# Peptides against a protein of PDB entry 4KTY: the designs that were tried, part 47

Target 1, 266 residues: chain A of PDB entry 4KTY
Amino acid sequence: YVLNDIGVIFYGEVNDIKTRSWSYGQFEDGILDTCLYVMDRAQMDLSGRGNPIKVSRVGSAMVNAKDDEGVLVGSWDNIYAYGVPPSAWTGSVDILLEYRSSENPVRYGQCWVFAGVFNTFLRCLGIPARIVTNYFSAHDNDANLQMDIFLEEDGNVNSKLTKDSVWNYHCWNEAWMTRPDLPVGFGGWQAVDSTPQENSDGMYRCGPASVQAIKHGHVCFQFDAPFVFAEVNSDLIYITAKKDGTHVVENVDATHIGKLIVTKQI

## One batch from the design tools (peptide; aimed at target 1 T195)

Design b2_p22_1_s4 (made by RFdiffusion4, then SolubleMPNN; from b2_p22_1, 11 letters changed)
Fold by OpenDDE base, seed 4:
Structure b2_p22_1_s4 (fold): chain B 266 residues (1-266), chain A 22 residues (1-22)
Amino acid sequence: as target 1 above (266 residues)
Amino acid sequence: SELKERLEKYKEIQKKLEEYLA
């Protein structure tokens, strides 16, 4: 997981899985320096830079440009005139080197780009990491472990009331580490996500969240376990907003979110 | 081999990292 410098990222739809190659390039010249620079920009103490928990959390914050002028600016509006379209990137190297040279956030990324760059960051620093693709990934923005979908009386989605969103797919990372800060058994793969989605204690970051803990329904452990849990196992709550202002739960779909989680096997 | 080269590069990077963290 640390020696592979070329990978495959899964994307598309659950019924039409697609793959794209991604060059991590963690061994390329300047990449380590850039990773260190990223941690410098984060003002990370040296004492924490050897701790994969802290490193992965900082990485999740710094790979996105929000809050801290990190590596990548996200864009989902199909307006990429001031940078490179996310789909044009084929690897992490150019992005990281551009960031290092310009000292400004690089435009633009989406989830697989964030995940790709983050994977490079982790692997470069000796943290085993992989990219995970979750199909029908939930974005819970109110931390209630469910996706509230508000419907009009005609059955159409009320976009004004519906704040939560479902991605057709989302890519994030899993990093391998011990978790001495958690109970025994919750080490191993930790979900970390650099795609800016939700604020976590003041910054757009996510993780590390114990995959084992989440699998066993434990969402009380740091970091951001509820959010990650919701991404993969959130119930869709369909709520009809009536004219009188009342809300009625019409249906609960517990099967839609997290239909398939795919990662490359080594 | 490619694997050997990657391993060597990995070791080099790790060494640099260790030196940096020291």
Scores: peptide ipSAE 0.364, ipTM 0.891, DockQ to the pose 0.913
OpenDDE base, seeds 1, 2, 3, 5: peptide ipSAE 0.086, 0.349, 0.105, 0.223; ipTM 0.705, 0.885, 0.711, 0.816

Design b2_p22_2 (made by RFdiffusion4)
Pose (drawn by RFdiffusion4):
Formats: structure tokens, sequence, C-alpha cells
Structure b2_p22_2 (pose): chain A 261 residues (1-241, 247-266), chain P 22 residues (1-22)
């Protein structure tokens, strides 16, 4: 989780698992300097850089280009003007070195690309890290920790009213650290996510959220635990437009995996 | 029906993400 500069990112389906190799390249010439440049550009106060909670949270904001001209621009537009399609990248090095050289956000990326670059950032600085993949990953748009699916009279999905969504898969990172800001028992792996989905305190960032706190539903502990809980375990609520028609308690988060040791 | 709902939610996810990314 610190010294391995290559990895595997899982994707596809639960019974059709695909793998994508990834070169983290945290030891390559120019990468460590690039990680420092990322924190400089985020205007991160130097006095907080010894705190992995802060470093990881800043990283979750700065790895994406929204709000702060950070590292990577997300796109699903099937065109990818003036850049590289997200699927073309095979590691983090070219992205990070291009960012340092051009001093401009790099185009383009999707969840595994954000996760790969963020993983490089964490391991390069010495924060143990890994990439996790969540199948059937919920995206909660109204912060009620459930998927609200609105149905028309005919029972079909009303696409206008329905805003929440579910991904075939989503990838984020876990960073290892104590959590002196939380009661004892909530350190260890912290979920951190640099893929923009929902604002957290006015910026696209997410975490560190204690995985242990998410497991027992104690999502009151900072940061962004409710959103992460919703990604892995929100119920689907079918609502006819308002009458609750049905509840699917098992659809979301069918499997979560990471590369074996 | 469940498959159709899922396909819709995937499509919505991509549209939402693209909106954020613009």
Amino acid sequence: YVLNDIGVIFYGEVNDIKTRSWSYGQFEDGILDTCLYVMDRAQMDLSGRGNPIKVSRVGSAMVNAKDDEGVLVGSWDNIYAYGVPPSAWTGSVDILLEYRSSENPVRYGQCWVFAGVFNTFLRCLGIPARIVTNYFSAHDNDANLQMDIFLEEDGNVNSKLTKDSVWNYHCWNEAWMTRPDLPVGFGGWQAVDSTPQENSDGMYRCGPASVQAIKHGHVCFQFDAPFVFAEVNSDLIYITAHVVENVDATHIGKLIVTKQI
Amino acid sequence: SAETVHEFLVKKAKENAQTIYN
C-alpha cells in the first residue's frame, strides 16, 4: 500500500470482472515534486501538511479540476475535444507530469482515472492507500441516503423527476490513518474520493470517511460518511407520483473489491 | 423491468456526471 508502484483496478460486472493495470509511478522522476506542487496550487497551508486527514481531504479536492483548477477534468461526452479519452490512460505519470509542465488541468478522466492519480498522490507522500471498486454504486443527489425513483402513472420511470442514479461501477480510494478527531475505533481505512459527484462544504471532494463508522451507520462522523454510506448501501425507493410502491434493499453495492496483497 | 430501471439509472448517471463536468 506504500511501495508497490503498479496495481490493478477492477471493473465490469460481479460475474464478469474485468481488470485494468495501472502504473502509479509514485517513484518516477518529477512525481514527488508534482505532489508538492498540487498542495501549493491548492493553497494548502504548510502547517497542516503533516496531518494525513488534511492532506487526504485536500487531495480529494485537488485531483479534480472543478473549483480549483486541479489535476483532472472528467468527461463522458464521447468527443473529448483537445485531450485524451479517459480509457486511453494506463497510469498516473503522464497525467501528473503533464499537469506540472503545462500548469493546466489535464483532459480527460473518469472514476478509475481519478482514483489512479489520487492513489499515486497518497503513496508518493507516504500515506498507505489502495483503490476500491463498488459495483452498482449509488449516487445520491438530495442527501437523504436513499435512491428516490419516481414512477409515472403507467409504472414507467419518470426521468424528469428522478435525479438519483446508479453506476455500473465506481472507484475510489482508501487511505490509512488514525482519526484523533473521531472517538477511538474509527481509524484505519478512510474512504477518500476525488471524482466529482456531490459538493462537500462547497467543493467537489469527499472524505476522509471512516469505513468502520460507515459500517455501523455512524455517519455523523466527518467527513462525508453519509454520501459514502449511500454509495454502498442505500435502499431503492420506488415512489409513484406521492405513494411508496416498493423498496429494493439489495440492489446497491453488490460487491466491493480491491487488489490482493 | 428491473433491468430497464437499471439501464435508465446508468444513463442518468452519465448525464448527471457530464453536467457536473461541464

Design b2_p22_2_s1 (made by RFdiffusion4, then SolubleMPNN; from b2_p22_2, 15 letters changed)
Fold by OpenDDE base, seed 3:
Structure b2_p22_2_s1 (fold): chain B 266 residues (1-266), chain A 22 residues (1-22)
Amino acid sequence: as target 1 above (266 residues)
Amino acid sequence: KKKEIDEELQKQAIKNSQEIFK
């Protein structure tokens, strides 16, 4: 989880799982220095740099460009003007070195790119880390632990009212650490996500959220456990928005979200 | 309705990540 510099990232569809190689390159020249530079840009105190809880949370914020001129600019519009298409990246090294040299956010990334760069960051700093892929991953936008899909009377999705979304697949990271700030038993793997999805206490960041806590339905523990829980275990609520302003729940699907969660074992 | 949406959800399996609906 720390020594391997080449990895495999899962993507595709739940019934047609695909893999892509990713070079983390945590031992390449300049990469550790760049990771330290990232923490410098985040204005992280030296005293916190030895705390994996703080480091992973800062990393989740800084790997994306939002809020703090972090490493990667996300784009999903399939145009990718003024940069590199997300699919063109093969590893973290070029991205991190470009960031260090230009001191400006690098364009562009999607979830596996964010996860790849974040994995390098964590491993460089001695934090065991792995990439996790969730098929049919929910993006809860209003923090209600469910996916509200608003439909027109004709059955089409009302995109204006529907704020929640579902990814065909989404990649994030798990980082291994003790959690003295949580009750006993909730250490170990912690979900962290650098893909800019939701604001967490003022910044686009996510985690660390205890995987054990989430598995047992505990969403009250910091950080961002409700959001991570929703990613893997949201119900789809189909709501018809009538012209008279009333909302009617037509259907509930508890089986679609989080159909498969895949990670590579060492 | 829901069935059509479900079919669309299952159909998306491209290299890039996609929000199926938003």
Scores: peptide ipSAE 0.214, ipTM 0.715, DockQ to the pose 0.177
OpenDDE base, seeds 1, 2, 4, 5: peptide ipSAE 0.191, 0.211, 0.180, 0.084; ipTM 0.692, 0.708, 0.686, 0.639

Design b2_p22_2_s2 (made by RFdiffusion4, then SolubleMPNN; from b2_p22_2, 13 letters changed)
Fold by OpenDDE base, seed 2:
Structure b2_p22_2_s2 (fold): chain B 266 residues (1-266), chain A 22 residues (1-22)
Amino acid sequence: as target 1 above (266 residues)
Amino acid sequence: KMEEIEKELQEKALENSQEIYK
């Protein structure tokens, strides 16, 4: 999880799983220096740089450009005229070196690009890390641990009212570390996500959230466990917005989200 | 060659993640 410089990222759909190679390049010239530079840009104290909890949390913030002029600008609108389309990237090296050289956010990324770069960052700093792909990954934006899907009376989604969303797939990272800030048993793999989805205490960042805690429903544990839990286990709540302005829960689907979670085991 | 690159990029664009409503 630290020594491998080439990986495989799962994507696509649950019924059509696809794989892509990704070159992490953590040993390439200038990459470690760039990772250190990222922490410098974050104004991270030297004392914190040895703490994987702090490092992974800072990394989750800095790999995205939001808030702090971090590494990558996300784009999902299929308009990439002023940069590189997310699908054109094949590894982290070019992205990180461009960031270091230009000192400006690199365009553009989507989840697997964020995850790829973040994986390089973590591995460069000696943190074992892997990429996880979740199919039908929920994006809870109101922190209620459910996906509220508002429907018109005709059954079509009311996109104006529906703020929550579901990714066909989403990639994030798991980082291996001890969690002395949590009860015994909740160390090990920690979910961290650099894709800018939700604000966490003032910044677009996510994690580290204990995978064991999430697995056992301990969403009260820092950091961002409710959000990560919702990504993999939220219920879909179908709410009909009636013409009279009333809302009626029509259906609840507890099986759709987190249909498949895949990571390469090395 | 440019056309080939553009075609490859278009094919790769199908790899993008998408937000959906089920």
Scores: peptide ipSAE 0.305, ipTM 0.759, DockQ to the pose 0.077
OpenDDE base, seeds 1, 3, 4, 5: peptide ipSAE 0.299, 0.302, 0.276, 0.288; ipTM 0.741, 0.711, 0.718, 0.724

Design b2_p22_2_s3 (made by RFdiffusion4, then SolubleMPNN; from b2_p22_2, 14 letters changed)
Fold by OpenDDE base, seed 5:
Structure b2_p22_2_s3 (fold): chain B 266 residues (1-266), chain A 22 residues (1-22)
Amino acid sequence: as target 1 above (266 residues)
Amino acid sequence: KMEEILKELEEQAKKNMQEIYS
């Protein structure tokens, strides 16, 4: 989880699982210096840099360019002008070295690129880390722990009323650490995510959220446990918006979200 | 029909993410 500098990232769809190689390169020349530079840009005090809770949370913010001129600019419009398409990257080294050299955000990333770079950052700083792929990954936008899907009477999605969304797959990271800020038993793997999906107390960041807490429904534990819980366990609520203004729940699906969660073993 | 709905939600996810940098 720290020594391996080459990995495999799962993607695609639940019925058509695909894999791609990713070179983390945490031992390559200049990479550690770049990770330290990232923490410098985040203005982390020296005392906090030894705390994996603080480091992973800051890393989740800084690997994306939003808010703080961090490492990667995301793009999902399939244009990718003035940069590199997300699918063209094969590892973290070129991205991190470009960031260090230019001192400007690198274009462009999507979830697996964010996860790949974040994995390098964590491992480079001695934090055991791995990439996790969640198929049918929910994005709860109103913090109610369910996916409210509003449908027209013809059965099509009402995009105006539907604020929540679902990825065919999404990649994030798990980092291994103790959690003295939580009750005993909730250390170990912590979910962290550098893809800028949701604002968390003023910044686009996510985690660390205790995997054990999420598995046992303890969404009150910091950080961002409700959001991560929703990603893997939300019910799909199909609501028909009638012409008379009434809303009718047509169906509830509790089986689709988080149908498959995959990670490479060591 | 459910598959079509999920595909639409995926497209909406992409749009939401793109708005982060707009």
Scores: peptide ipSAE 0.540, ipTM 0.927, DockQ to the pose 0.797
OpenDDE base, seeds 1, 2, 3, 4: peptide ipSAE 0.187, 0.536, 0.539, 0.284; ipTM 0.793, 0.927, 0.927, 0.829

Design b2_p22_2_s4 (made by RFdiffusion4, then SolubleMPNN; from b2_p22_2, 12 letters changed)
Fold by OpenDDE base, seed 4:
Structure b2_p22_2_s4 (fold): chain B 266 residues (1-266), chain A 22 residues (1-22)
Amino acid sequence: as target 1 above (266 residues)
Amino acid sequence: KMEEIEKELEKKAIENMQKIYE
């Protein structure tokens, strides 16, 4: 998990799983220096740089450009006029080196790019890390642990009534660490996500969230466990919005979100 | 070359993550 410098990232659709190669390049010249630079830009204390909890959380924030002039600018509108289309990247090295040289956020990334760069960052700093792909990944925007789908009386979807959304797929990272800040048993793999999705205590960041905690339905543990839980286990709630303003739950689907979670085991 | 561009565009469209519920 630390030594591999080339990986495979899963993407596409649950019924049409695709793979792409990604060069992490954690041993390439200048990459470790860039990772240290990232932590410098984050104004991370030296004492915290040896703590994988703090490092992964800072990395989660800094790999995206939001809030702190971090590494990557996300774009999802298929307009990449002022940079490189996300699909054009093949690895982390060029991105990180560009960031280091320009000292400005690099354009553009989507989830696998964020995850790729973040994976490099973690591995450079000696944190075992892997990329995870979740198909039908929920984006719970209101922290209610469910995906609300509002329907008009005619059965058509009303997308204006909620900011909740579902990605066809989403990539994030799992980092291996002990969690002395959590009860015994919740160490090991921690979900961390550098794709800017939700604000977490003032910054677009996510994790580390204990995978074991989430697996057992414990969402009360830091950090961002409810959000990660929702990504993989939200119930789809179909709600009919009546003309009189009332909402009626028409259906609940507990099987759609997190249909498949894939990661490379090596 | 145009065919290659089209293929790349198609690839990009497939590679990009998409919101299926908005």
Scores: peptide ipSAE 0.205, ipTM 0.679, DockQ to the pose 0.085
OpenDDE base, seeds 1, 2, 3, 5: peptide ipSAE 0.143, 0.138, 0.117, 0.027; ipTM 0.672, 0.674, 0.666, 0.636

Design b2_p22_3 (made by RFdiffusion4)
Pose (drawn by RFdiffusion4):
Structure b2_p22_3 (pose): chain A 261 residues (1-241, 247-266), chain P 22 residues (1-22)
Amino acid sequence: YVLNDIGVIFYGEVNDIKTRSWSYGQFEDGILDTCLYVMDRAQMDLSGRGNPIKVSRVGSAMVNAKDDEGVLVGSWDNIYAYGVPPSAWTGSVDILLEYRSSENPVRYGQCWVFAGVFNTFLRCLGIPARIVTNYFSAHDNDANLQMDIFLEEDGNVNSKLTKDSVWNYHCWNEAWMTRPDLPVGFGGWQAVDSTPQENSDGMYRCGPASVQAIKHGHVCFQFDAPFVFAEVNSDLIYITAHVVENVDATHIGKLIVTKQI
Amino acid sequence: ATTTIAKTDDGNPYPFRENHAE
């Protein structure tokens, strides 16, 4: 989780698992300096840089280009003007070195690409890290920790009212650290996510959220545990437009995986 | 991302999106 500069990112389906190799390249010339540049650009106060909670949270904001001209711009537009399609990248090095050189956000990325770059950032600084993949990953748009699916009278999905969504898969990172800001028992792996989905305190960032706190539903502990809980375990609520028609308690988060040791 | 309608194992519809790693 620190010294391995290559990895595997899982994607596809639960019974059709695909793998994508990834070069983290945290030891390549220019990368460590690039990680420091990322924190400088985020205007991160130097006095907080010894705190992995802060470093990881800043990283979750700065790896994406929204709000702060950070590292990577997300796109699903099937055009990818003036850049590289997200699927073309095979590691983090070219992205990070281009960012340092051009001093401009790099185009383009999707979730595994954000996760790969963020993983490089964490391991390069010495924060143990890994990439996790969540199949049938929920995206909660109204912060009620459930998927609200509105149906028309005919029973079809009302696409105007329905805002929540589900991904075939989503990838984020876990960073290893104590959580002196939380009661004992909630350190270890912290979910951190640099793919923009929902604002957290006015910026696109997410975490660190204690995985142990998410497991027992103690999502009151900072940061962004409710959103992460909703990604892995929200119920689907079918609502006819308002009458609750059905509840699917098993659809979300069918499987979560990471590369074996 | 484009949202489409997919169904669960039990046939219930839901808003569905995809990533394209390849």

Design b2_p22_3_s1 (made by RFdiffusion4, then SolubleMPNN; from b2_p22_3, 15 letters changed)
Fold by OpenDDE base, seed 2:
Formats: C-alpha cells, sequence, structure tokens
Structure b2_p22_3_s1 (fold): chain B 266 residues (1-266), chain A 22 residues (1-22)
C-alpha cells in the first residue's frame, strides 16, 4: 500500500470519469528529508511524530500554505501567472523539492495536487494512504450539514447570499491508522484533507475523520466529521430570495451530493 | 433551468440553476 510510488487520480464528472497519473515519488532522493522538514516547519515536537493521528492532522494543515507558510498555494482563478498551473503538475517530487529549496510556498495547487502531495507525505512517513474522489462534493461553509443555495427569482444563484458551494469533484485522502481516541471499530481509514476549505480549530486543516464514523453518521467524533459528512451527504436546499426580501424554500434535493466516491483499491 | 457543472479539468465549484418548475 505504501510502496506504490505512482498512482491514479480520478476527476471529471460522474458520467464522464477521467483519470490522471500522479507520481508520488516517496522514495526519491530528498523527499523524506522534505517531509521531515515540513514537520519541522510545523514545529511539531518529536514525541508526536510517531503518532499518525497527529502527523496526518499536521500534514493536512501544512500541505496548504494558509496559516503556516505550508507547501502549496491554492488557486482556482485560471490565471496562475506567478507559478505553475495546477494541471501542469504530474507528481509530488518537484513540488516538495521546490518547497524544501525555496522554503516558500509553491504555486499553485488545486484539490488533486493537494491530495497528491499529501499522499506522498503520508506514505513517505509510513502511513498507508490513498486518494479519494467525490463527485458533487459539498462545501459546507457554516457547518449546518446542508447546502443552502439561494436563488434569484430568475433562477440564478444569489452569490451574495449563497455561501455554500458544490465542487464538480473534490479529491482528498484516506489514511490508515488506529484511533485509540475513538470507540472500538472506528479505526482504519480516516479522511484527511489538505485542500484549504474551512478553518478547523484555528487553521485550515481537515481530519482525521473516521470513515466508519462518517458512514454511520457519527459526526461528533473528532476530527472534522461534520464537514466530511457534509461533503458526501448534504441535502441541497433551494431558497428563492424574492425582491421583497422574503425567502421561500422551493425544493430539497437529497440525492445530488456524493453521487459517486471513487478510490483505487489497495 | 439546470445545474451547471464547472470545467472537468479543474476542481471548481459550479453555479446552480433552478432545475425545477415554479
Amino acid sequence: as target 1 above (266 residues)
Amino acid sequence: SKVEVGKTETGKPYPFKKEFPD
């Protein structure tokens, strides 16, 4: 599982699934050193570096540049004038080595780039990891476990009122570990996400969230289970914002989010 | 109307359209 240095990342649409190769390169020269450097930059104490719970949580924070000058700067504006377009990356090695050399965040990443680099980080440190793609992935902005979509009377999105969003697809990681901090049965695969989406207890990070807990609706389990749950199981609430200032719930769609979750078999 | 889907190459949020009758 940790030995594979080349992977496949799924993207595209649910009815038009696409794949791209990604070279993790966890065994290439300088990569392990860079992963250790990442933990150094995070000021992670030595005692925690052997704990996959702490390591994966720190990794989810440090693979993105927010808060702590981590590895990757995210950009979704299709410009990318001051770096490398996210689609141009083919693996983690160049990104990590650039980070180590420059000691500055690398531009630019999107979800699959974040997931690719994070996968390298985890595998390099001996944590079994894989990338997961969720089609129609919800981004819950206010932790209410639903997507509040505000529409104008003409049916267009009211961008001012609508804070939640849905990705056509989103990639994150699952890391294998025991969870002695959770009840029995909730170890195994843990969702972790380094794409900066929401603040989690002071910084942009996500997980580890027990996949088993999410599947069974145990959103009270640390870390960030409500957010991960919402990514795969949110209802869409369509609300018309009328010109007179009133809001009317027009429809509820419980089938749109999380139509397909794909991961490579281990 | 229909739900619009963003570009397949990039992982981006996509705008919604009203996909049900009034």
Scores: peptide ipSAE 0.036, ipTM 0.642, DockQ to the pose 0.062
OpenDDE base, seeds 1, 3, 4, 5: peptide ipSAE 0.027, 0.023, 0.031, 0.027; ipTM 0.582, 0.533, 0.533, 0.504; seed 5 fails the geometry check

Design b2_p22_3_s2 (made by RFdiffusion4, then SolubleMPNN; from b2_p22_3, 12 letters changed)
Fold by OpenDDE base, seed 4:
Structure b2_p22_3_s2 (fold): chain B 266 residues (1-266), chain A 22 residues (1-22)
Amino acid sequence: as target 1 above (266 residues)
Amino acid sequence: AKVTVKKTENGLPYPFTEEFPD
């Protein structure tokens, strides 16, 4: 495949799909060096740098600043005074070069920024990659493959009990690789996500999760398949907390999450 | 991220968070 250095990221709402251009710049001066630097900062063994499974997993961790002083600091509080607003970025190059020069995490990113930078990282290292946008993307924070929505008796959400949430949209990456660590047929596109959402075995990282495995319901396969599965396929489970402390499932919505998944073909 | 409450098409509430609004 021809690796494009400019891409389009889908965002917005399912009924109002928007597109944003993103310059990946994987061939720009200093970008490869920065990607190598990222792996150096991760203390990645040289032997592992040729393994796209390890590289993508390390990348998913290192593109976010959590745990390891990685590339990007996420911010969703609309306070960007100490950096660049996520919407101001137009590509990966400035972010990566700033990281390399400052040796400190760059502020700030949201999902498409993480995905953009991660896409550059992957492509720069010869891993075919694309950005995927999922509309109504679930964030399952207890790894039970469903969105538990607790309701008061009056029908309002119990915010104390309800920990899961739904993003209007979420962007992550798919990376193409073989998966010799998985059964035959589960290579190909692997979901990887550098947006810090959940802790995965001690670090904020996600993937590689076999897209084929997820499609076939094999969420037991490494890495983070349950989380990715939940993002695109979790049911909304409405649980009413009764005064006596009992919980009753009153409604299930199996159609709300993952209404549309969009990606630009490489 | 700040969590708000939206409603499904069927009128059921759900916790909602939003990426940067344009």
Scores: peptide ipSAE 0.547, ipTM 0.935, DockQ to the pose 0.810
OpenDDE base, seeds 1, 2, 3, 5: peptide ipSAE 0.521, 0.033, 0.019, 0.024; ipTM 0.929, 0.653, 0.548, 0.505; seed 3 fails the geometry check

Design b2_p22_3_s3 (made by RFdiffusion4, then SolubleMPNN; from b2_p22_3, 10 letters changed)
Fold by OpenDDE base, seed 2:
Structure b2_p22_3_s3 (fold): chain B 266 residues (1-266), chain A 22 residues (1-22)
Amino acid sequence: as target 1 above (266 residues)
Amino acid sequence: SKVTIAKTDTGKPYPYQEEHPD
């Protein structure tokens, strides 16, 4: 069982790994109440609140502000008006308490902030959880399990054509639970992600996706296994967009994505 | 009315179209 209220989050680059401390504060006054409030805002039935599958999926949706006025507003433009820059946060407590008090989304978060708050949420509700950092993490936005990188003739990325993207690092969570909805052996750690990356059945959410299923290529298992699989195992397809409008595949890199996945054991 | 301008480690070196609210 998870008793630690302070953790370490890995970030940076694969050849320059960095760490930051994060205070989860799951035992601080008002935090559990706030987590319950989050589920109230999600309009979760009482019967579902005891199911870690439902709770983690709802949590992945509610920790981000999209769709449902959830906890955190994401921003990646290095300009943060009317809020706190993501790098200034050191823990979940202030974020969650602000959300509870204001009843409005808190600005701003990036992946480690989302993961930190989500980790608190899960732990508060008795779900063992940890943060995972994936270096060279793919963001597949068309569900083709590959990263299509379009290049200009000079070798620079064509930002207009390239819709897929790669994070130098990305943080998400793993939650421990049984998965009676899956075949035997696919319980245990489940990937869940509250960073709003892609729409999943109508909401920006991700998971729970069985880590064992992903490791064995079972992308058909709910929830969002293809997306999580792509984050860690996509091929990079480099396509040159010529001036005449033709596309030529220049290179395929099957080793770039998911070079290192780091997490702490509970 | 609190405004803060700070550079962060966004972790996204490749092109990306922002779809998130600011």
Scores: peptide ipSAE 0.031, ipTM 0.554, DockQ to the pose 0.076
OpenDDE base, seeds 1, 3, 4, 5: peptide ipSAE 0.018, 0.013, 0.031, 0.020; ipTM 0.526, 0.507, 0.619, 0.572; seeds 3, 4 fail the geometry check

Design b2_p22_3_s4 (made by RFdiffusion4, then SolubleMPNN; from b2_p22_3, 12 letters changed)
Fold by OpenDDE base, seed 3:
Structure b2_p22_3_s4 (fold): chain B 266 residues (1-266), chain A 22 residues (1-22)
Amino acid sequence: as target 1 above (266 residues)
Amino acid sequence: AKVTVGYTENGLPYPFQEEHPD
């Protein structure tokens, strides 16, 4: 039950794992107040604030700026002229305090920044949380639990038809909670993700998804289990678009996605 | 994010994108 205000985030490549320090600063002045402010901006009722399921889901939405003018604006274009480059952040405190002061989204973040800020948010509110790094993390765009890779007849990727992609790595969070809304055994660690990737019932949010459920192949349980499952377990399905308009599955790779998942225990 | 091409161990290509921690 002892929470650390500093941590390590894993990144890099599966064959060259790197670590970076991150100051969560959940005990710093103004941080708890900012977390409460975030929930205020989300118009979260008081009764829901005591429910880690609702809090983590709201947090996953509000840590990103999409939909609700949340905390962080993501950018992956290597152009950060109107803010701070994602790599320049060393912790959550400056980001959260800037958000509270300006009342506008802070620029810019990438996955580890989102995860770092979200980790602070969860810990501030008494929810045990940790950051998880998934190497070769799939981004399933059409929610079919697989990576559809369309190929031209020459073997090159058809970028027009192929909407799914793979991250070299992706960071998200796991939050510890009971899940009375799920069958027995699916409490414990829940995957939650504040990096804006896909729309979940009207908002860019993700989770909480039961880690145990996902490990056992249960993707029918709320929230967003199919997406999280796909991030770590998607098969690469290679489909050739023939000139006659037909699609043929030519190859399947069931081992590439989610080669390594790294996290530190609290 | 900029999408490039990654390859599986068997040499099959896929859309690949990278985080930029540095």
Scores: peptide ipSAE 0.591, ipTM 0.942, DockQ to the pose 0.941
OpenDDE base, seeds 1, 2, 4, 5: peptide ipSAE 0.585, 0.573, 0.569, 0.550; ipTM 0.945, 0.932, 0.938, 0.926

